# Ledger of designs, part 27: peptides against a protein of PDB entry 5VVV

Target 1, 276 residues: chain A of PDB entry 5VVV
Amino acid sequence: FLCGVVEGFYGRPWVMEQRKELFRRLQKWELNTYLYAPKDDYKHRMFWREMYSVEEAEQLMTLISAAREYEIEFIYAISPGLDITFSNPKEVSTLKRKLDQVSQFGCRSFALLFDDIDHNMCAADKEVFSSFAHAQVSITNEIYQYLGEPETFLFCPTEYCGTFCYPNVSQSPYLRTVGEKLLPGIEVLWTGPKVVSKEIPVESIEEVSKIIKRAPVIWDNIHANDYDQKRLFLGPYKGRSTELIPRLKGVLTNPNCEFEANYVAIHTLATWYKSN
Target 2, 276 residues: chain A of PDB entry 5VVV as posed
Amino acid sequence: FLCGVVEGFYGRPWVMEQRKELFRRLQKWELNTYLYAPKDDYKHRMFWREMYSVEEAEQLMTLISAAREYEIEFIYAISPGLDITFSNPKEVSTLKRKLDQVSQFGCRSFALLFDNIDHNMCAADKEVFSSFAHAQVSITNEIYQYLGEPETFLFCPTEYCGTFCYPNVSQSPYLRTVGEKLLPGIEVLWTGPKVVSKEIPVESIEEVSKIIKRAPVIWDNIHANDYDQKRLFLGPYKGRSTELIPRLKGVLTNPNCEFEANYVAIHTLATWYKSN

## One batch from the design tools (peptide; made by RFdiffusion4, then SolubleMPNN)

Design b1_p10_5_s3 (from b1_p10_5, 6 letters changed)
Fold by OpenDDE base, seed 5:
Structure b1_p10_5_s3 (fold): chain B 276 residues (1-276), chain A 10 residues (1-10)
Amino acid sequence: as target 1 above (276 residues)
Amino acid sequence: FKEKMREAAL
């Protein structure tokens, strides 16, 4: 069971010292996972093709080493979906080389994220792939196999919540393709019925699990505030029955942008996890 | 709110 934090918000990323402090807190609270997915980290999303500099490499190596020191699984995410051409072998090779670099930093767990992108494929991809889901699954499976089938590999679908599914969760052709064609060792990220789910009913997890043919990892936006900088979500982790735990592969909370605001959010997630 | 903001930003 993956339990911890995803740094998955828009806005100023956390500094390396905050991330190290996070790992210390995660260990103390018996949580085990950190997903590196800061939307405004340039080489994560907007400039995903760009290799890390020597200085950036040293910082990432230090961060990955710190995660290992605190027995936290460090998952490196990349979001190529803004401008990748899935059918172009040069794009696939560029993605492979980027993940090879991160593997050299000592990273062993990875994620491919296709959230918050346009659903339209380019003309070249339409000639090769039957749908957007087929294109995403093809590259994800290829990368997963290329990396030697790492123990933890995550996929974030473009339809990552109930409200983004067309026509709905159980009838989505996109999620059907993901469920049928995504390799079984790849985990699927999900935010619940909504992007920010006030509640995640057990029945909603049973519904999505059926179509994706696996238990999801919750990307939980309950404490996310990137959409409203005038608000801090300081309340406890709630609206999730502990009956979800045996029906999930994990829970990663995407909390407030302000690192200092997240003590209650993360601590109460840990209490929730240990209560089952 | 986040859904509406994401739809407005895309």
Scores: peptide ipSAE 0.075, ipTM 0.826, DockQ to the pose 0.181
Fold by OpenDDE base, seed 3:
Structure b1_p10_5_s3 (fold): chain B 276 residues (1-276), chain A 10 residues (1-10)
Amino acid sequence: as target 1 above (276 residues)
Amino acid sequence: FKEKMREAAL
């Protein structure tokens, strides 16, 4: 069971010292996972093709080593979906080369994120793939196999919550294709009925699990505040029954952008997880 | 994205 934090917000990424402090807190609270997915990190999303510099490589190597020191699984995410051409072998090879570099930093766990992108394929991809889901699954499976089938590999769908599913969760052709064709060793990220789910009912997890043919990992936006910079979410982790735990592969909270605001959010997630 | 998060939170 993956339990911890995703740094998945828009806005200023956390500094390396904040991330190391996070790992110390996660270990202390018996949480086990950190997903590196900062949307405004240039080489994560906007410039995903660009290799890390020597200086950036040293920083990432140090961060990954710190995660290992605190027994935290470091998952490196990349978000190529803004401008990747799925049918272009050069794009696939560029993605492979980027993930090879991160593997050399000592990273063993990875994620491909296709959240917050246009649902339309380019003309070249339409000639090769039957749907957007087919294109995403194809590259995800290829990358997963290329990396030697790492123990933890995550996929974030474009339809990552109930409100983004067309026509709905149980009838989504996109999620059906993901469930049928995504390799079984790849985990699927989900935010619940909404992007910011006030509650995540057990029945809603049973519904999505049926179509994706696996238990999801919750990307939990309950404490996310990047959508409203005037708000801080300081309340406890709530609106999730502990009966969800045996029905999930994990829970990763995407908390407030302000690192120091997240004590209650992360601590109460840990209490929730231990109460099962 | 930020707007989508607001709409989905309402």
Scores: peptide ipSAE 0.086, ipTM 0.837, DockQ to the pose 0.516
Fold by OpenDDE base, seed 4:
Structure b1_p10_5_s3 (fold): chain B 276 residues (1-276), chain A 10 residues (1-10)
Amino acid sequence: as target 1 above (276 residues)
Amino acid sequence: FKEKMREAAL
């Protein structure tokens, strides 16, 4: 069971010292996972093709080493979906080289994120792939196999919540393709019925699990505030029955952008997790 | 509201 934090918000990423402090807190609270997915990290999303500099490499190596010191699984995410051509072997090779570099930093767990992108494929991809889901699954499977089938590999679908599913969760052709074609060792991220789910009913998890043919990892936006800079979410982790735990592969909370605001959010997630 | 902000990042 993956339980911890995803740094998955828009806005200023956390500094390395905040991330190290996070790892210390995660260990203390018996949480085990950090997903590196800061939307405004340039080489994560906008410039995903660009290799890390020597200085950036040293920082990431130090961060990954710190995660290991605190027994926290460090998952490196990349979001190539803004401008990748899925059918272009050069794009696939560029993605491979980027993940090879991160592997050299000592990273062993990875994620491919296709959230918050246009559903339209380019003309070249339409000639090769039957659908957007087929294109995403193809590259995800290829990368997963290329990396030697790492123990933890995550996929974030473009339809990552109930409200983004067309026509709905159980009938989505996109999620059906993901469920049928994504290799079984790859985990699927999900935010619940909504992007920000006030509640995540058990029945909603059973519904998505059936179509994706696996238990999801919850990307939980309950404390996310990147969408409203005037709000801080300081309340407890709530609206999730402990009956979800045996039906999930994990829960990763995507909390407030302000690192200092997240004590209650993360601590109460840990209490929730240990209550079952 | 977050859906709108994420839609604006599309």
Scores: peptide ipSAE 0.078, ipTM 0.824, DockQ to the pose 0.178
Fold by OpenDDE base, seed 1:
Structure b1_p10_5_s3 (fold): chain B 276 residues (1-276), chain A 10 residues (1-10)
Amino acid sequence: as target 1 above (276 residues)
Amino acid sequence: FKEKMREAAL
């Protein structure tokens, strides 16, 4: 069971010292996972093709080593979906080289994220792939196999919550293709009925699990505040029955942008997880 | 635009 934090918000990324402090807190609270997915980290999303510099490489190696020191699984995410051409072998090779570099930093766990992108494929991709889901699954499977089938590999769908599913969760052709064609060793991220789900009912997890043919990892936006810079979410982790735990592969909370605001969010997630 | 996608889905 993956339990911990995803740094998955828009806005200023956490500094390396904040991430190290996070790992110390995660260990203390018996949580085990950190997903590196900061939207405004340039080489994560906007400039995903760019290799890390020597200085950036040293920082990432130090961060990955710190995660290992605190027994935290470090998952490196990349979000190529803004401008990738899935059918272009050069784009695929560029993605492979980027993940090879991160593998050299000592990273062993990875994620491909296709959240918050347009559903339209370019003309070249439409000639090769029958749908957007087929394009995403093809590259994800290829990368997963290329990396030697890592123990932890995550996929974030474009339809990552109930409100983004067309026509709905159980009838989505996109999620059906993901469930049928995504290799079984790849985990699927999900935010619940909404992007920010006040509640995640057990029945809603059973519905999505059926179509994706696996238990999801919850990307939990309950404490996310990147959509409202005037608000801080300081309340406890709530609206999730502990009956979800045996029906999930994990829970990763995406908390407030302000690192110092997240004590209650993360501590109460840990209490929830241990109450099972 | 991207922040607005989360706002529009709330």
Scores: peptide ipSAE 0.089, ipTM 0.843, DockQ to the pose 0.598

Design b1_p10_5_s4 (from b1_p10_5, 6 letters changed)
Fold by OpenDDE base, seed 1:
Structure b1_p10_5_s4 (fold): chain B 276 residues (1-276), chain A 10 residues (1-10)
Amino acid sequence: as target 1 above (276 residues)
Amino acid sequence: VKEAMKKAAL
């Protein structure tokens, strides 16, 4: 069971010392996972093709080593979906080389994210792939196999919550293609009925699990504030039955952008997880 | 736009 934090918000990424302090807190609270997915990190999303410099490489190696020191699984995410051409072998090879570089930093767990992108393929991709889901699954499977089938590999769908599913969760052709064609060793991220789910009912997890043919990892936006930085979400982790735990592969909370605001959010997630 | 995508699904 993956339990911890995703740094998955828009806005200023956390500094390396905040991430190291997070790992200390995660270990102390018996949490085990950190997903590196900062949306405004230059080489994570907008410029995903760019290799890390020597200085950036040293920082990432130090961060990955610190996660290992605190027994925290470090998952490196990349979000190529803004401008990748899935049918272009040069784009696929560029993605492979970027993940190879991160593997050399000692990273062993990875994520491919297709959240917050347009549902339309370019003309070249439409000639090769039957749908956007087929294009995403094809590259995700190829990358997963190329990396030697790492123990933890995550996929974030474009339809990552109930409100984004067309026509709905159980009938979505997109999620059906993901469930049927995504390799079984790849985990699927999900935010619940909404992007920010006040509650995540058990029945809603059973519905999505049926179509994706696996238990999801919850990307939990309950404490996310990147959509309204005038607000801080300081309340406890709530509106999730502990009956979800045996029906999930994990829970990763995406908290407030302000690192110092997240003590209650992360501590109460840990209490929830240990209460089962 | 992307912040608006999160907010539109709230």
Scores: peptide ipSAE 0.106, ipTM 0.862, DockQ to the pose 0.581
Fold by OpenDDE base, seed 5:
Structure b1_p10_5_s4 (fold): chain B 276 residues (1-276), chain A 10 residues (1-10)
Amino acid sequence: as target 1 above (276 residues)
Amino acid sequence: VKEAMKKAAL
């Protein structure tokens, strides 16, 4: 069971010292996972093709080493979906080389994120792939196999919540393709019925699990404030039955952008997790 | 509102 934090918000990323402090807190609270997915990290999303500099490499190696010191699984995410051409072998090879670099930093767990992108393929991809889901699954499977089938590999679908599914979760052709064609060792991220789910009912997890043919990892936006930074979400982790735990592969909370605001959010997630 | 705000930052 993956339990911890995703740094997955828009806005100023956390500094390396905040991330190290996070790992210390995660260990202390018996949480085990950190997903590196800061949307405004330049080389994560907008410039995903760009290799890390020597200085950036040293920082990431230090961060990955710190995660290991605190027994926290460090998952490196990349979001190529803004401008990748899936059918272009050069794009696939560029993504491989980027993840090779991160593998050299000592990273062993990875994620491909296709959240918050347009669902339209370019003309070249339409000639090769029968749908957007087929294009995403093809590259994800290829990357997963290329990396030697890492123990933890995550996929974030473009339809990552109930409200993004057309016509709905159980009938989505996109999620059906993901469930049928995504390799079984790849985990699927999900935010619940909504982008920011006040509640995640057990029945909603059973519904999505059936179509994706696996238990999801919850990307939990309950404490996310990137959509309204005038608000801080200081309340406890709630609206999730502990009956979800045996039905999930994990829970990663995407909390407030302000690192200092997240004590209650993360601590109460840990209490929830240990209460099962 | 919340969902629309995340998409409006794109």
Scores: peptide ipSAE 0.100, ipTM 0.847, DockQ to the pose 0.221
Fold by OpenDDE base, seed 2:
Structure b1_p10_5_s4 (fold): chain B 276 residues (1-276), chain A 10 residues (1-10)
Amino acid sequence: as target 1 above (276 residues)
Amino acid sequence: VKEAMKKAAL
């Protein structure tokens, strides 16, 4: 069971010292996972093709080593979906080289994120792939196999919550394609009924699990504030029955942008997880 | 736009 934090917000990423402090807290609270997915980290998303500099490499190696020291699984995410051409072998090769570099930093767990992108493929991809889901699954499976089928590999769908599913969760052709064609060793991220779900009912997890043919990892935006930087979500982790735990592969909370605001959010997630 | 997509689903 993956339980911890996704740094998945828009705005200023956490500094390396905050991430190290996070790992200390995660270990102390018996949480086990950190997903590196900061939307405004240049080489994560907008410039995903760019290799890390020597200085950036040293920082990431140090961060990954710190995660290991605290027994936290460091999952490196990349979000190529803004401008990747899925059918272009050069793009696939560029993604492979980027993940090879991160693998050299000692990273062993990875994620491909296709959240917050348009549903449209370019003309070249439309000639090769039957749908956007087919394109995403193709590259995800290829990368997963290329990396030697790492123990933890995550996929974030473009339809990552109920409100993004067309026509709905159970009838989504996109999620059906993901469920049918995504290799079974790849985990699927899910956010619940909404982008920010006040509640995640058990029935909603059963519904999505049926179509994706696996238990999801929850990307939980309950404490996310990147959409309204004038608000801090200081309340407890709530509106999730502990009956979800046996129906999930994990829960990763995407908390407030302000690192210091997240004590209650993360601590109460840990309490929730240990209450089962 | 993307922050708007996240916001539009709230």
Scores: peptide ipSAE 0.102, ipTM 0.854, DockQ to the pose 0.543
Fold by OpenDDE base, seed 4:
Structure b1_p10_5_s4 (fold): chain B 276 residues (1-276), chain A 10 residues (1-10)
Amino acid sequence: as target 1 above (276 residues)
Amino acid sequence: VKEAMKKAAL
């Protein structure tokens, strides 16, 4: 069971010392996972093709080593979906080389994120792939196999919540393709019925699990504030039954952008997880 | 509203 934090917000990324402090807290609270997915980290999303500099490499190696020191699984995410051409072998090779570099930093767990992108393929991709889901699954499977089938590999769908599913969760052709074609060793990220789910009912997890043919990892936006910088979410982790735990592969909370605001959010997630 | 706001941060 993956339980911890995703740094998955828009806005100023956490500094390396905040991330190291997070790992200390995660270990202390018996949480086990950190997903590196900061939306405004340039080489994560907007410039995903760009290799890390020597200085950036040293920082990431130090961060990954710190995660290992605290027994925290470090998952490196990349979000190529803004401008990748899925059918272009050069794009696939560029993505491979980027993830090879991160593998050299000692990273062993990875994620491909296709959240918050347009549901449109370019003309070249439309000639090769039957749908956007087929294109995403193709590259995801290829990258997963290229990396030697790492123990933890995550996929974030473009339809990552109930409200983004067309016509709905159980009838989504996109999620059907993901469930049928995504290799079984790849985990699927999900935010619940909504982007920011006040509640995640058990029945809603059973519904999505059926179509994706696996238990999801919850990307939990309950404490996310990137959509309203004038608000802090200081309340406890709530609106999730502990009956979800046996029905999930994990829960990763995407908390407030302000690192100092997240003590209650993360601590109460840990209490929830240990209460089962 | 909240869902639209999260996408509007793009």
Scores: peptide ipSAE 0.101, ipTM 0.852, DockQ to the pose 0.224

Design b1_p10_6_s1 (from b1_p10_6, 7 letters changed)
Fold by OpenDDE base, seed 4:
Structure b1_p10_6_s1 (fold): chain B 276 residues (1-276), chain A 10 residues (1-10)
Amino acid sequence: as target 1 above (276 residues)
Amino acid sequence: KEKMEEIALS
């Protein structure tokens, strides 16, 4: 069971010292996972093709080493979906080289994120792939196999919540393709019925699990505030039955952008997880 | 809702 934090918000990423402090807190609270997915990290999303500099490499190596010191699984995410041509072997090779670099930093766990992108494929991809889901699954499977089938590999679908599913969760052709074609060792991220789910009912997890053919990892936006810079979410982790725990592969909270605001959010997630 | 869609699509 993956339980911890995803740094998955828009806005100023956390500094390396905040991330190290997070790892200390996660260990202390018997949480085990950090997903590196900061949207405004240029080399994560907008410039995903760009290799890390020597200085950036040193920082990431130090961060990954710190995660290991605190027994926290460091998952490196990349979001190539803004401008990748899935059918172009050069794009696939560029993505491979980027993840090879991160593997050299000592990272062993990875994620491909296709959240928050246009559903339209380019003309070249339309000639090769039957759908956007087929294109995403193809590259995800290829990268997963290229990396030697790492123990933890995550996929974030473009339809990552109930409200983004067309026509709905159980009838989505996109999620059906993901469930049928995504290799079984790849985990699927999900935010619940909504992007920010006030509640995640058990039946909603049973519904999505059936179509994706696996238990999801919850990307939990309950404490996310990147969409409202005037608001901090300081309340407890709530609206999730402990009956979800045996039906999930994990829960990763995407909390407030303000690092110091997240004590209650993360601590109460840990209490929830231990109450099962 | 809309603002998250705006951030997601911007």
Scores: peptide ipSAE 0.053, ipTM 0.799, DockQ to the pose 0.209
Fold by OpenDDE base, seed 3:
Structure b1_p10_6_s1 (fold): chain B 276 residues (1-276), chain A 10 residues (1-10)
Amino acid sequence: as target 1 above (276 residues)
Amino acid sequence: KEKMEEIALS
């Protein structure tokens, strides 16, 4: 069971010292996972093709080593979906080289994120793939196999919550393709009925699990505030029954952008997880 | 954008 934090918000990423402090807190609270997915980190999303510099490589190696020191699984995410051409072998090879570099930093766990992108394929991809889900699954499976089928590999769908599913969760052709064609060792990220789910009912997890043919990992936006910088969510982790735990592969909270605001958010998640 | 719109509707 993956339990911890996703750094998955828009705005200023956390600094390396904040991330190391996070790992110390995660270990202390018996949490086990950090997903590196900061949307405004240039080489994560907008410039996903760009290799890390020598200085950036030293920072990432130090961060990954710190995660290992605290027994925290470091998952490196990349979000190529803004401008990748899925049918172009050069794009696939560029993605492989980027993940090879991160593997050399000592990273062993990875994620491909296709959230917050246009659902329309380019003309070249439409000639090769029958749908956007087929294009995403093709590259995700190829990358997963290329990396030697790592123990932890995550996929974030474009339809990552109930409200984004057309016509709905149980009838989505996109999620059906993901469930049928995504390799069984790849985990699927989900935010619940909404992007920011006030509640995540057990029945809603049973519905999505049926179509994706696996238990999801919750990307939990309950404490996210990147959408309104005037908001600060200081309340406890709530609106999630502990009956979700046996029905999930994990829970990763995407908390407030303000690092110091997240004590209650992360501590109450840890209490919830240990209450079984 | 869509993420922010959905949150505003939440």
Scores: peptide ipSAE 0.042, ipTM 0.766, DockQ to the pose 0.463
Fold by OpenDDE base, seed 5:
Order: sequence, then structure tokens, then C-alpha cells
Structure b1_p10_6_s1 (fold): chain B 276 residues (1-276), chain A 10 residues (1-10)
Amino acid sequence: as target 1 above (276 residues)
Amino acid sequence: KEKMEEIALS
């Protein structure tokens, strides 16, 4: 069971000292996972093709080493979906080389994210792939196998919540393709019925699990505030029955952008996880 | 931005 934090918000990323403090807190609270997915990290999303500099490499190696010191699984995410051509072997090879670099930093767990992108494939991809889901699954499976089938590999679908599913969760051709074609060792991220789910009912997890043919990892936006910079979500982790725990592969909270605001959010997630 | 627009539409 993956339980911890995703740094997955838009806005100013956390500094390295905040991330190290997070790992110390995660260990203290018997949480086990950190997903590195800061949307405004240039080499994560907008410039995903660009290799890390020597200085950036030293910082990432230090961060990955700190996660290991605190027994926290460090998952490195990349979001190539803004401008990748899935059918272009050069794009696939560029993605492979980027993840090889991160593997050299001592990273062993990875994620491919296709959230918050246009559903339209380019003309070249339409000639090769039957749908956008087929293109995403093809590259994800190829990368997963290329990395030697790492113990933890995550996929974030473009339809990552109930409200983004067309026509709905149980009938989505996109999620059906993901469930049928995504290799069984790859985990699927999900935010619940909505992007920011006030509640995540058990029946909603049973519905999505059926179509994706696996238990999801919750990307939980309950304490996310990147969409409303005037609000801080200081309340407890709530609206999730502990009956979800045996029906999930994990829960990663995407909390407030302000690192100092997240004590209650993360501590109450840990209490929730231990109560099952 | 995109996630903010989709949250504002949901």
C-alpha cells in the first residue's frame, strides 16, 4: 500500500530542505511514499525533453538519497503529454534517455502522467494509433518494459476522475482501453468522482477498479489549494471511509502549496491509514 | 491553469 504525499500542484515547488523535512515527517508518521510531480518544474512538464544539468543532477541525487535515508519510496514523475508525438521513435528515445538519467541518480520508481492535456492527437499519431488511450498505453508499456519493469510504476490517465470520463466511468472507451491494454504491473492514479473530491465513496472505487482492471492509487486533492490561492485547507483528512484501504493500491495526498500548512493534512492521513 | 479552468467548470 503506497501512502504519503504527491508534490503535484501548480505554483512554486517546495525547496529541497522542505522535501527533506517532509521525508522525516513521513517516516515519523509511518508513511512510505513521495511522488515528485511539481507541475511548474520545467524539466518535469514544459521542457520534459531537457536533461538535468550537473547542478540539478546533484540536487536530485541528494534528494533521492535523503528519501532512502528515511525509508521513503521516491517516485519520479514526468508529464510529456503537452507536446509529445507518440508515434515518433525519436520522442520515445528522448523519454527513455531522460528516465535513464534519473535512474542514474538512484531512482527506482517512476510515473508517466497524462493529466491536464488536450485529448486530440496530431495527424501522425492518428495514422498509427486507434485512439489517444492506445497511444498513451503503447508508450507507457514500452517505457515500463525498457526500465526493466520497476516495482513501482504509475500511470495518470487523461480521464483521471469521474467528471472527465466520457460518457461516464463505467462506459468510458478511454478507460476501457487503459484497463485492457496497460500492463498489469502498472498502477493507475485516480482523484475520485471529481478533480477535488469532497467524498470518495466505496462504490465509486469499485466502479473505476472494474473498468481499469486493478485497484487505483488515489491522487487525493482534498487539501490542494493551487486552484484558489486565497484559501488554505487546514482541516483533517476526511470523507474517505477506512473501507477504501483494502480496495486501493495507495493514497498520495496532494496538499496545500504552502509547505507549512500541511501538518494536519498529512498527520490525519497517517492516522486514517493506521486505523484500518 | 488548465486544472484550474476544469475545476472552475466542474
Scores: peptide ipSAE 0.057, ipTM 0.804, DockQ to the pose 0.472
Fold by OpenDDE base, seed 2:
Structure b1_p10_6_s1 (fold): chain B 276 residues (1-276), chain A 10 residues (1-10)
Amino acid sequence: as target 1 above (276 residues)
Amino acid sequence: KEKMEEIALS
């Protein structure tokens, strides 16, 4: 069971010292996972093709080493979906080289994120792939196999919550393709009924699990505040039954952008997780 | 955009 934090917000990423402090807190609270997915990290999303510099490599190596020291699984995410051409072997090779570099930093767990992107494929991809889901699954499977089938590999669908599913969760051709074609060792991220779900009912997890043919990892935006810089979510982790735990592969909270605001959010997630 | 729109609609 993956339980911890996704740094998945828009806005200023956490500094390395904050991330190290996070790992210490996660260990102390018997949480086990950190997903590196800061939207405004240039080499994560907008410039995903760009290799890390020597200085950036040293920082990431130090961060990954710190996660290991605190027994926290460091999952490196990349979000190539803004401008990747899925059918282009050069793009696939570029993604492979980027993840090889991160593997050299000592990273062993990875995520491919296709959240918050346009659903349209380019003309070249339309000639090769039957749908956007087929394109995403193809590259995800290829990367997963190329990396030697790492123990933890996550996929974030473009339809990552109930409101983004067309026509709905249980009938989504996109999620059906993901469920049928994504290799079984790849985990699927899910956010619940909405981008910010006040509640995540058990039935909603059973519904998505059926179509994706696996228990999801929750990307939980309950404490996310990147959409309102004047608002802090200081309340406890709530609106999730503990009956979800046996039906999930994990829960990763995407909390407030302000690192110091997240004590209650993360601590109460830990309390929730341990209550099962 | 879509994420912010859904949050604004929630």
Scores: peptide ipSAE 0.056, ipTM 0.798, DockQ to the pose 0.419

